# Peptides against a protein of PDB entry 8OXM, part 13

Target 1, 371 residues: chain A of PDB entry 8OXM
Amino acid sequence: FKAEFRLAGGVNLPKIIDCVGSDGKERRQLVKGRDDLRQDAVMQQVFQMCNTLLQRNTETRKRKLTICTYKVVPLSQRSGVLEWCTGTVPIGEFLVNNEDGAHKRYRPNDFSAFQCQKKMMEVQKKSFEEKYEVFMDVCQNFQPVFRYFCMEKFLDPAIWFEKRLAYTRSVATSSIVGYILGLGDRHVQNILINEQSAELVHIDLGVAFEQGKILPTPETVPFRLTRDIVDGMGITGVEGVFRRCCEKTMEVMRNSQETLLTIVEVLLYDPLFDWTMNPLKALYLQQRPEDETELHPTLNADDQECKRNLSDIDQSFNKVAERVLMRLQEKLKGVEEGTVLSVGGQVNLLIQQAIDPKNLSRLFPGWKAWV

## One batch from the design tools (peptide; aimed at target 1 H187 T217 F364 K368)

Design b1_p10_8_s1 (made by RFdiffusion4, then SolubleMPNN; from b1_p10_8, 6 letters changed)
Fold by OpenDDE base, seed 5:
Structure b1_p10_8_s1 (fold): chain B 371 residues (1-371), chain A 10 residues (1-10)
Amino acid sequence: as target 1 above (371 residues)
Amino acid sequence: SSVLEELLAS
């Protein structure tokens, strides 16, 4: 370990440490304290399995469809080491940084990110109709700019085009894999973009198996496909490359049903894998103040000496696990809202659900659905 | 092998 460390931003003030490995290679490591990295580690293994399935299929291999992974080493229930994703930036940092964000640079006459958030917070406890109206006003006055990411980073037109395709493929693969696994909490700080590859890196995998739907403000979209996410794909948006990559990813997932079910079943019943949403975690996720600067006390999960009888916990847990497996089986069969869909029909429904302003307007304001 | 590779090989 080098004696110097850098602070990464964010609530838990993770330490970036440069380490020399036993192989003599320098590696950057993110040391998180007071955070259980076991869930991230397990989800990275699931992503590696999904990547193996995608590499076995000729059509997904030719398209280089992969979900980006990072190495996680849990050290304890409250600490671990992450591979630092060097050369990545949160999409939120690029888009809505207060001083130098792309929205401010390219759309200086639009609403500020703060004005958008304030307007959506004012209606947070209002009707769905009022939320929708204010969301549409925000969207009208906050136009997407994420196309400029690839334009700023890749000046050569041929490289620019290739990187825009890499981005679009990364969004498609992560969206479908994330939907199958029920990955939630996909706010703009939990999605990194690689400045060299234009691929997305999903971090903070603590909301999985549709546990985002049981948050105080339920998640209403299958994945993040907001206006800026779509704008990064270029003029075709969700049509063409994105849709085809979603369909090919979904084909591989559906054709791997038995493998995916068996693995998820083992994980759901692993006593070391805490995937269930608890009330304190739910409060922590949806009471984050706007200012990333306030040191929220890490609500230690251990203070839940809820002396619920072990038997009632186990029965409740088993019923939740069974429902997760049933819903996963439905997704892998293409069962949506009681109807069996083709791969194209299922992917189309998911795209429509993810881009629907009515669904987006209902999300927690901290998710920043207008970005 | 990840625990997952062992579970996929069994």
Scores: peptide ipSAE 0.010, ipTM 0.523, DockQ to the pose 0.019
OpenDDE base, seeds 1, 2, 3, 4: peptide ipSAE 0.006, 0.007, 0.006, 0.008; ipTM 0.446, 0.455, 0.461, 0.461

Design b1_p10_8_s2 (made by RFdiffusion4, then SolubleMPNN; from b1_p10_8, 7 letters changed)
Fold by OpenDDE base, seed 5:
Structure b1_p10_8_s2 (fold): chain B 371 residues (1-371), chain A 10 residues (1-10)
Amino acid sequence: as target 1 above (371 residues)
Amino acid sequence: SDVLKELLSS
């Protein structure tokens, strides 16, 4: 370990440590404190499994459909080491950085990211109709710019085209696998983009199995397919490459139903894998930036010997796990809203749900659905 | 890890 560390930004002040491996290679590691990295570790194993399924299929292998994974070593319930995603940037940092964000550079006359957030926070407790109207006004005055990521990073036209395809394939694969696993909390800081590959890296995998739907402001989209995410695909948007890659990913997932169900069942009943949403986690995820000052609950783990009958907790847990498995089975059968859909029909419905301004306008303002 | 490998090898 080098004696020097850097702080990564964020509430938990994660430490970036440069480590020399026994192989003599320098590796950057992110040390998170006070976060349960077991969820991230388990979800990375599920992503590696999904990648194995995608590599076995000839059509998905030819398209190089993969989810970018990173190594997680949990050290305790509240500490662990992450492989640092070197050469990645949060999409939010590229798009909406206050100093040099792409929106400010390419659209200087649009609303600022702060003005957009303020407008959506003002209507947070209003009707869905009022939220939709303000969201449409924000979207009209905050036009997408993520096409410029590949244009800035890849000056050669042939490389630019290849990287735009790599990006589109990465969005498609992660969107469909993320939907199947019920991955939530896909805000602009939890999605990194690789500056060399144009592939996405999804981080902070603590909201899974549709637990985002039980947040105080429920998640209303199956995955992040916002205007900037679509703009990064170029002129074709969600059509052509993206749709075909979603369909081929969904086909592999549906054809792997038994394997996926068996693995998720083992994980849901693993006593070391706490995937359930708790009220404190829900408050933390949807906390207002203004309220960050006082509520550091020092969760002293000690005193919750609340003797709630172990039997009633276990029965409630089992019923939630069964509902998650049933919903996963429905997704893998193409059952949406009580109707059995083809792969193309299911993918089309998911795309329409993800791009619907009515669904996007109902998200928590911290998710930044206008980006 | 190993349980996932066993389940994928079956």
Scores: peptide ipSAE 0.006, ipTM 0.493, DockQ to the pose 0.019
OpenDDE base, seeds 1, 2, 3, 4: peptide ipSAE 0.005, 0.005, 0.005, 0.006; ipTM 0.414, 0.430, 0.420, 0.427

Design b1_p10_8_s3 (made by RFdiffusion4, then SolubleMPNN; from b1_p10_8, 8 letters changed)
Fold by OpenDDE base, seed 5:
Structure b1_p10_8_s3 (fold): chain B 371 residues (1-371), chain A 10 residues (1-10)
Amino acid sequence: as target 1 above (371 residues)
Amino acid sequence: SSLLEELLSS
């Protein structure tokens, strides 16, 4: 370990430490304190399995469809080491950094990121109709700019085109795999973009198996396909490459139904894998920036020796696990809203749900659905 | 092999 560390941004102040391995290679490591990295580690293994399935299929292998993974080493229930995603930036930092964000640089006359957030926070407790109207006003005055990421990073037109395709494929693969696994909390800080590959790296995998739907403000989209995410694909948007890559990913997932169900079943019943949403985690994920000052609950996880009858907890857990497995089986059969869909029909429905301004307007303002 | 590779090879 080098004696110097950098603080990464965020509430938990993760430490970036440069380590020399026994192989003499320098590796950057993110040391998270006070976070359970077991969920991230398990989800990385599931992503590696999905990548194996995608590499076995000729159509997905030819398209280089992969979900980006990183090495996680849990050290305790409250600490671990992540492989630092070197050469990545949060999409939120590129897009909506207050000083030099792409929205401010390319759209200086649009609403500021702060103005957009304020407007959506003001209507957070209002009707869906009022949320939709304000969201549409925000969207009209905050136009997408993520196309400029590839233009800034890749000056050669041929490289630019290849990187835009790599980005589009990465969004498609991660969106479909994320939907199948019910991955939530896809805010702009939990999605990194690699500055060299243009591929996405999804971090903070603590909301899975549709547990985002049981948050105080439920998640209403299957994955992040916001206007900036679409703008990064270029002129074709969700049509052509993105749609085809979603369909080919979904074909592989549906054709791997037995394997996916068996693996998820083992994980859901693993006593070391806490995937269930708890009220404290739900509050933490949907805290207001204004409330960050007072509620540092020292999550003394030790004092939850509340003797709730082990039997009632176990029965409630089993019923939740069974519902997750049933819903996963439905997704893998193409059952949406009680109807069996083709791969193209299912992917189309998911795209429409993800881009619907009515669904986007209902998300927690911290998710930044206008970005 | 991850536990997952063993489960996928069985």
Scores: peptide ipSAE 0.009, ipTM 0.538, DockQ to the pose 0.019
OpenDDE base, seeds 1, 2, 3, 4: peptide ipSAE 0.000, 0.005, 0.000, 0.005; ipTM 0.429, 0.439, 0.442, 0.436

Design b1_p10_8_s4 (made by RFdiffusion4, then SolubleMPNN; from b1_p10_8, 7 letters changed)
Fold by OpenDDE base, seed 1:
Structure b1_p10_8_s4 (fold): chain B 371 residues (1-371), chain A 10 residues (1-10)
Amino acid sequence: as target 1 above (371 residues)
Amino acid sequence: SSILQEMLAS
């Protein structure tokens, strides 16, 4: 390791370190402290399995459908090493950076990202009708610009077209696999885009198995398919390549039901894998400026010895695990709202749910559903 | 997390 490190910022002050491998190659690594990387490591293994299934199928292999993965080495319950995603940028950074974000550059007369966030925070405790009206006003005055990512990075028209297809395929694959695994809506800073491949990398996988639905502001979309995510696909939007790649991914997932259920069952009952939502994690994920005064930095997650009888904890855990497995089985059968759907019907329902401005308007404002 | 967000914004 080099003696020098860069601070990446944040409350936990993770460190970017350069290491020289035994092969003499320099590699960037992220050392994360005070955070559990086991869930990220487990989810990367599940993504690798999904990639194996996608490569075995001729139709998904021909379409080059894959989920981008990164190496995670958990060192303890509160520390680990991540492979640094070199040549990637957060979608949120490209779109809504305060200095030179694409919205500010291409739409200087639109609302600022701060004005949009403020308007949506003001209605956070309001009715669904008021949230919808303000969300529509925000959307009207904050028009999508993510089409410009590929236009800036890929000046050759043939390369530009190929990279837009790579992006669209990456969104489709990650959306369907993310839905099956219950990753739900992903914050715009937890989605990286590779500046060379135009493929997405999903990071911070701390919400899985639909645990986003039990947050103080419950999740209302199956995956992130916001206006900028769609704008990056170009003029066809969700139609054509995206829809077909979703359908082919869903076909492979449904045809691999037994394998996926077996893997998820082993993970859900692993005593070392805490995937459940706890109150502290829920507060952290949906922290409000008002809540900063009550979060004393001394909340050691260790001191909640909730001496609930081991039997009552175990029974409550087992019931949640059973419900997650049952819901996973339903998804893999195409059961939505008590109805069995075809692959095309299920994918259509999921797309409609994900793009519905009524669902998007109900999301936690911190997740920036207008981006 | 806000941490991974801040890390990648830097």
Scores: peptide ipSAE 0.008, ipTM 0.428, DockQ to the pose 0.138
OpenDDE base, seeds 2, 3, 4, 5: peptide ipSAE 0.000, 0.000, 0.006, 0.007; ipTM 0.424, 0.426, 0.429, 0.527

## One batch from the design tools (peptide; aimed at target 1 D185 T217 F364)

Design b1_p11_1 (made by RFdiffusion4)
Pose (drawn by RFdiffusion4):
Structure b1_p11_1 (pose): chain A 334 residues (1-279, 317-371), chain P 11 residues (1-11)
Amino acid sequence: FKAEFRLAGGVNLPKIIDCVGSDGKERRQLVKGRDDLRQDAVMQQVFQMCNTLLQRNTETRKRKLTICTYKVVPLSQRSGVLEWCTGTVPIGEFLVNNEDGAHKRYRPNDFSAFQCQKKMMEVQKKSFEEKYEVFMDVCQNFQPVFRYFCMEKFLDPAIWFEKRLAYTRSVATSSIVGYILGLGDRHVQNILINEQSAELVHIDLGVAFEQGKILPTPETVPFRLTRDIVDGMGITGVEGVFRRCCEKTMEVMRNSQETLLTIVEVLLYDPLFDWTMNPFNKVAERVLMRLQEKLKGVEEGTVLSVGGQVNLLIQQAIDPKNLSRLFPGWKAWV
Amino acid sequence: ATERELEKLEA
């Protein structure tokens, strides 16, 4: 074990450690004290199940739809450990870096990230109309730059297109799974982009199962589909590879709702922390019902096809009205 | 990030 450890930041102060194994290769682990990783363990297990189901299905096997997973080992009710992701860089560190940010490097005339943060702080005390107007003004003077990422990393057109296609597929699959699982904490620091495979990886998974509505600032989108992601998917935008991949993933999930419910039914017997406190779990049953409704496409008794559900999700995600009400720290304009 | 964690604490 290495004698030094680093802090990853945050109120809970997670610890980062390095271990040297028998082969001598250093492996980085993240011990997360005062937090419950049992929910993250369930998230990783359902991620692996979805990846296996996508691999089994011939339609998705050809499209090579995969979900990037990292091992999470719970150690107690209030602690655990997880595998650190190597070879990845944060999206916000690449895009909105103060020193060498992509938006500053490409578009110096556009508004800086500090100006946008100042405007968002000043407008949080305003009403809906002023928030919508400021958001539209910010979007007018802040063009997406993320499309140049592979352009700056993959000079060869074949490798560049391969990496762009893998990025688009990974974004579609991760967005579908996050909508199904109700993942809400999807700001720039929770998503890591690989420098080689260019596949997005979700690292935080801190809050899910429709927890953003509980937060003071509700989460009005099911997944992150901001202007930068759409521009980086290519000229075609959401139409094309993203829509088809979302439809395929939704079909696979509708075909495997039995396995998904079997995986998620681990609750109601060993409830995790932050639940059933302050004296057939109530919130667990509620989230199981909500997941079942999402999987069956019933909701309030209405039937919805896979294509219609995908179109509705795209419309909700790209709607500036929903983006205006989001948390300023979520970086909806970014 | 800090404001986000504070929002979680408020909740």

Design b1_p11_1_s1 (made by RFdiffusion4, then SolubleMPNN; from b1_p11_1, 8 letters changed)
Fold by OpenDDE base, seed 2:
Structure b1_p11_1_s1 (fold): chain B 371 residues (1-371), chain A 11 residues (1-11)
Amino acid sequence: as target 1 above (371 residues)
Amino acid sequence: MDLLEEAIREA
C-alpha cells in the first residue's frame, strides 16, 4: 500500500488508498469503516450470477446486457475494502453539483438543486396531494439535462450513439435485476456512471429485498427511472431499446427462477449475512442533512436489552426471510398485485410505476426524485 | 498490513 490516503467525502469518510499488486499494477481501493460491507459483497455475488445467466442467453448476450460489478472484501462486521470504480462519477455529481452541475450549466434559469430540495423538504410531512403539487411545480421548473453527459463525453457521432445505447442497456439491466432483488436506496450518489463506457455502477447495496418499503418514508418505485435517467436515453426515452432490454432481462430472470430462488434462499439464511433493516440504519438513511449537528449521542440507550428470546428473534427473522422468498417467487412468476402478467405486461407495469409522478412525489426528499 | 490495520483502526 502507498503511505498516503485521501478522503472520499461523505458521512463515513471512506479512505481512498492506492495499492501496488503483485503484478506491479497500481489499484485504487476504498476503505470503508463503520459500514457492514457483507451485504455489498453478497449483492455483488448475486449480480455476477445474474450476469452469468444473461451471458448464457443468446438474446441478452448479443445486447451485452450486464450489471457492472466491483470487488468487495469485507474485513470485519464494520469495515472492508471496495474496488475503486476508476473512471466513474456519481450521477448526482454530474447533474446537481453546486458549482458546475449540468442543471446549472444547461438550465441556469431553472430552480437550483437546493431550491428543489428545500421545496420538497417543506412538504415532507404534508399530504400526498400537497407533495404531488409541489413535485409537479419542481419538475416544471427543473428540466432534465442528462442527455448532455454523452454529448460532452463522446464527440464522435458514432461513438456517441453506441455509448447512449450502452447507457440505455445498463439502465434496463440494472433496473430489472434491481427490482427482482428488491434493491432500494437508489439516490443520485449511489449510482455511478462510467465516463468511458456510459454504463451505470450501482454502489451502496445496503437496502435490498424490498427493505426500502419499511423505511420511515417507504420507497414507492421499483427502480430509479427519473426524468434525467430517461433523458440520458435520448429522444426514444423508455420506448424501444430500454423496454426491449427490460423485457429480455426479465425473460432471463423468470426462466432462471429455480436458480435465483436457490441462491437467494442460501443467502437469506446465511448467519453471516444480515440483510434486515434495523431502526438505526433506517433513521440514518433518512436523516436530514441539517440534523447531523444536533444528534449528540445522548441517547443513553439504556441497555434495556430486550432479551427478546433468541427464539423470537430467529422466528421473526425466518418469517421475514420466507416473505422475501415468496415475493421473489411472485416476481419471477410475473405475479403483480395478485395477477399473473406476461413479461411485457410486467415490464410495462414496472416502467409505469417508476415514472409515475405520484409515486416519485412520495419518496424521501434526499432521494431527489425530480432529478 | 500495518497501513490497512491503521486505516481500519482510524475508520
Scores: peptide ipSAE 0.015, ipTM 0.498, DockQ to the pose 0.036
OpenDDE base, seeds 1, 3, 4, 5: peptide ipSAE 0.005, 0.007, 0.014, 0.000; ipTM 0.443, 0.480, 0.485, 0.442

Design b1_p11_1_s2 (made by RFdiffusion4, then SolubleMPNN; from b1_p11_1, 7 letters changed)
Fold by OpenDDE base, seed 2:
Structure b1_p11_1_s2 (fold): chain B 371 residues (1-371), chain A 11 residues (1-11)
Amino acid sequence: as target 1 above (371 residues)
Amino acid sequence: MEDLEKALLEA
């Protein structure tokens, strides 16, 4: 390790350290304190297994369908080391950075990212109808610009086209696998883009197995397929390459049902793997200080330590695990809303749910569904 | 592990 570190910003102030490997190569690493990285490590193992399944299938291998993975080394229940994703940027930093974000550069007459957020925060406790109306006003005055990522990074037209295809394939693969695993908290800072490959890297995997649905503001979309995410695909949007890559990924996942169920079952019953949503984690996810202007609500949380008996905790855990496995089995059978769908029907439903402005308008404002 | 954690967090 080098003696110097840098801060990556954010509430937990993760430390960026430079390490020299036994191979003489310098590698940047992110040391997180106060975070449980065990969930990230487990989810990375599941993604590696999904990648193995995708590489075994000729059609998905030919399309190079993969989820980008990173190394996670948990050190304790509250600390660990992450591989620094060198040459990646958060999509939020590129799109909605306050100084030089792509929206400000390409759409200077649109609403600012701050104005959009403020408008959506003002209606956060309002009806779904009021949220939808304000979301549509925000969307009308905040037009997508993510197409410019590939245009800025890849000046050669042939390279630009290949990278846009790599992006579209990465979005498709991560969307379907993320849906199968019930991956949540897909805000614009939890999705990195590689500046060389145009592939996405999903970070902070602390919301999985549909636990985003039990947040104070429930998650209403199966994955992030917002207007900027779609704009990065170019003129075809969700049609053509994206849809076909989703269908081929879903086909491999459904055909691997027994393998996926067995792996997830082992993980859900691992006593070292806490995947359940707790109230403190739920509050932390939806009270991020980066989104707080001046409103300090004095929540007097009366610490009623409900000493649940260990037996009632274990029975409640097992019932949640069983429900997660049942829902995973339904997804892998193509059962949606009590109906068995074809791969194309299921993928179509998921795309429609993910792009529906009614679903997007209901998300927590910190998720930035208008981006 | 705790000593390594402490060394990495205090470094």
Scores: peptide ipSAE 0.014, ipTM 0.446, DockQ to the pose 0.032
OpenDDE base, seeds 1, 3, 4, 5: peptide ipSAE 0.006, 0.006, 0.009, 0.006; ipTM 0.422, 0.413, 0.378, 0.425; seed 4 fails the geometry check

Design b1_p11_1_s3 (made by RFdiffusion4, then SolubleMPNN; from b1_p11_1, 6 letters changed)
Fold by OpenDDE base, seed 4:
Structure b1_p11_1_s3 (fold): chain B 371 residues (1-371), chain A 11 residues (1-11)
Amino acid sequence: as target 1 above (371 residues)
Amino acid sequence: MEELEKALLEA
């Protein structure tokens, strides 16, 4: 390892370290402290399995449908090493960086990202109607610009077209697999885009198995398909390539039901894998920037000797695990709201739910559903 | 493990 490190931005101040491999190659790594990387590591394994299923099917293989994965090495319950996703940028950094974000560059007369966030935070405790009205005002005055990512990075028209297709396929694959695994909506900083491939890398997989639905502000979308995410697909939006790639991904997932259920069952009952949402994690995920000052991490894990009977914890855990497995089985059967849907019908419902401004307006404002 | 975590937090 080199003796020098760089800080990555963010609350946990992850350290970027350079290491020289036995092959003499320098490799950049991200060292996270105060973060449980076990869930990320498990989700990467599930993504690798999904990729294996997608590569076995001729239709998904021909389309190169894959989820980008990265190496995670948990070192403790609160530390680990990640592969640094070299040549990636957070979508949020490209779009809504305070200094030189694409919204500011291409739409200087639109609302600032801060103004949008402020407006949505002001209505956070209001009715769904008031949230919807303000969300529509924000959307009208904050027009999507993510099409410019591929235009800036890929100057050759043939390359640009290929990369826009790669992006669209990556969004489709990650959306459907993310729905099956119950990843829900994704914060714009937790979606990276590769500047060379235009493929997405999903990081910080701390919400899975629909645990986002039990947050203080519950998730209302099956996956992130916001206006900028759609704008990156170009003029066809969710139609054509995206829809077909979603359908082909869903077809492979549904046809692999037994395999997926078996894998998820093993993971849900693994005593080393805590996938359950706890109140502290829920607060952290939906904290306001203003509330960051008072939560000194003086929550010594030691003092919750709530001797809840081990039996009642185990029974409650098993019932949650069973419910997750039942819901996963329903998804893989195409059961939505008690109705069995075709692959096309299910994918259509999910797309409509994900783009519905009524659903988007109800999301936690910190996740920036207008981006 | 704790020593490594401590070294990662103190560095």
Scores: peptide ipSAE 0.015, ipTM 0.478, DockQ to the pose 0.037
OpenDDE base, seeds 1, 2, 3, 5: peptide ipSAE 0.011, 0.014, 0.012, 0.013; ipTM 0.431, 0.443, 0.420, 0.442

Design b1_p11_1_s4 (made by RFdiffusion4, then SolubleMPNN; from b1_p11_1, 8 letters changed)
Fold by OpenDDE base, seed 4:
Order: sequence, then C-alpha cells, then structure tokens
Structure b1_p11_1_s4 (fold): chain B 371 residues (1-371), chain A 11 residues (1-11)
Amino acid sequence: as target 1 above (371 residues)
Amino acid sequence: MKELEELLRKA
C-alpha cells in the first residue's frame, strides 16, 4: 500500500488508499471502517447475476442494459475494501453541492437546497396534505437541472446523445432491478454517475427487500425517479427509451422468476447475511442533522442476556423471509395491489408511483425527494 | 492485510 491516504467525505470518513498490485498496476481503493459491507457485497453478486440474465436476452443485450457493479471485499462485520469508482461523482454533489452545485449555477434565483430541506423538515410531522402543498411549493421554486450534467461533460452532440441514452438505460435497468430486489428510494449521495459513461453506480446498499417500508418514515416509491433523475433523460423524460428499457428489463426479470427466487431464498436464509432492518440502522438512515451531536454510541455492550427464546426469533425471522419471498414472487408475476398486470401495465404503475408528487412528498426529507 | 488492519485501527 502507499503510505498516504485521503479522506473521502461523509460521516464514516472512509479512507482512499492507493495499492500497487502484483501486476505493478496502481489501484485506488476505498477503505470503510465502522460499516458492514456484507450487504453491499451480496447485492453486487445479485447485480452480476441480473447482468448475466440481461446479457443472455437478445433484446436487453442489444440495448446494453446493465446495472453497474463495483468490487467489494468485506474484511469484518464493520470493515471492508471497496473498489474506488474512479471518474464517478455523487449525483447529489453535482446537483446540490453547497458551493457550486448545478442548481445554484443554473438556477441562482430558485430556493437553495438548504431552504428546500428546511421547508420540508418543518412539515415532517404534519399531515400528508400539508407535506404535499409544501413539496409542490418547493418543486415550483427548485426546478430540475440534471440535463446539464451530460451537456457539461459531453460537448460533441453525437457523444452527448449517446451518453444521454446510456444514462437513460442505466436508470431504467437500475430502477427495475432495484424494484425487484426492493432497494426502494436511494439517497442522492448513494447514486454515483460515471463522468465518462454517464451510467449510474448505486452504492451503500444497506436497504433491500423492501426494508425501507418499515423505516420510521416509510418509503413510498418503488425506486428513485425524482425530477432531476428524469431531467437527465432529456426532453422525452420517462417516455420512449426509459419506458421501453424498463419493460425489457422487467420482461427478463419475470422470465427469470425461478432463478431469482432460488437465489434470493438462499440469501434470505444465509445466517451470515443480515438483511433485516434493525432499530439502530433505521435511526442512522433517518437521523436528523441536529441529532448528530449527541449520539456518540457508547454502546457499552453490557451483555444483558435477553434470553429471547431463540425459537421466537427464528419464527419471526422465517415469517419475514417468507413474506419477502412471497412479495418477490408477486412482483415477478406482475401482481400489483392484488391485480395481475402485463409487463407494460406493471412498468407503467411503477413509473406513476415513482413520479407521483404525493408519494415523493411523504418521503423522509433527508433523502431530498425534490432533487 | 496487516498494513490494512493498521490503517483501519487508525481510522
């Protein structure tokens, strides 16, 4: 390893290290401490499998539909090494960086990201109606700018068009695969965009199998399809390329039902893979910026042997796993709200749910559903 | 591994 490290931003202060391989090649790696990378590693394996299914199908292969993956090497329950996604930027950093975010650059008279967050936090405990009204006010005064990402990065019109299509395909593939796996909404810092390919890389996969629905503020969207995500697709938005790529991805997923169920079943019952939402993880994912100061987790693990009967824990776990498998089977059959839908009908419902401002207004304000 | 563990301990 090189003796020098850089800090990546964020609460856990991950270390960027440069490693020289036995092949003499330098490889940048991200070392995370105090983070369980096992879920990320497992989800990357599932994504690789989804990519294999997509590559076998002629229609998805022709469209180059893939979910971007990165290498994860868990070292312990609280540490691991990630492949540094070189040449990627968090979409949140591009859009809403405090100093030079695209919203500030292109829309200087709009609300600041801070003003939007403040307005939505003020109504966080209010009715859904009040949340919706404030969300609509925020959206009116915070107009999408993500179209400018491709315009800034790709000056040649032919390249720009190709990269906008690559972006749209990447959003479609990750949205449908993410829905099937129950990844839910994705924080804007947990979606990277590749500055060369315009493809998305989803990181920090700590919420899967619809566990976002049991958060203190439940997820209300099947995937992130916010206004900026849509704006990056250009003038057609969710219509045309995005919709068709969602449908073709969903066709492959539905036609691979037995394979996907078998794999997810193995993962859900793997005792080394804790996919369940715990209260501490739920609190961490929906922490308020104001509450960051006091929760030094002096988890003195005082071994209070809560002899919860192992039998009741196992029965509760098995019932959760069974419900996840049943819901996965429903999704792969096109069962939505007790109705069997065609691929086009199911994809349409998911798109409508994801873009519905009523659903978006109900999301946790920390996840910035207006971005 | 050892160097990485030391980097993690200093984190």
Scores: peptide ipSAE 0.005, ipTM 0.462, DockQ to the pose 0.034
OpenDDE base, seeds 1, 2, 3, 5: peptide ipSAE 0.000, 0.005, 0.000, 0.000; ipTM 0.444, 0.458, 0.340, 0.448

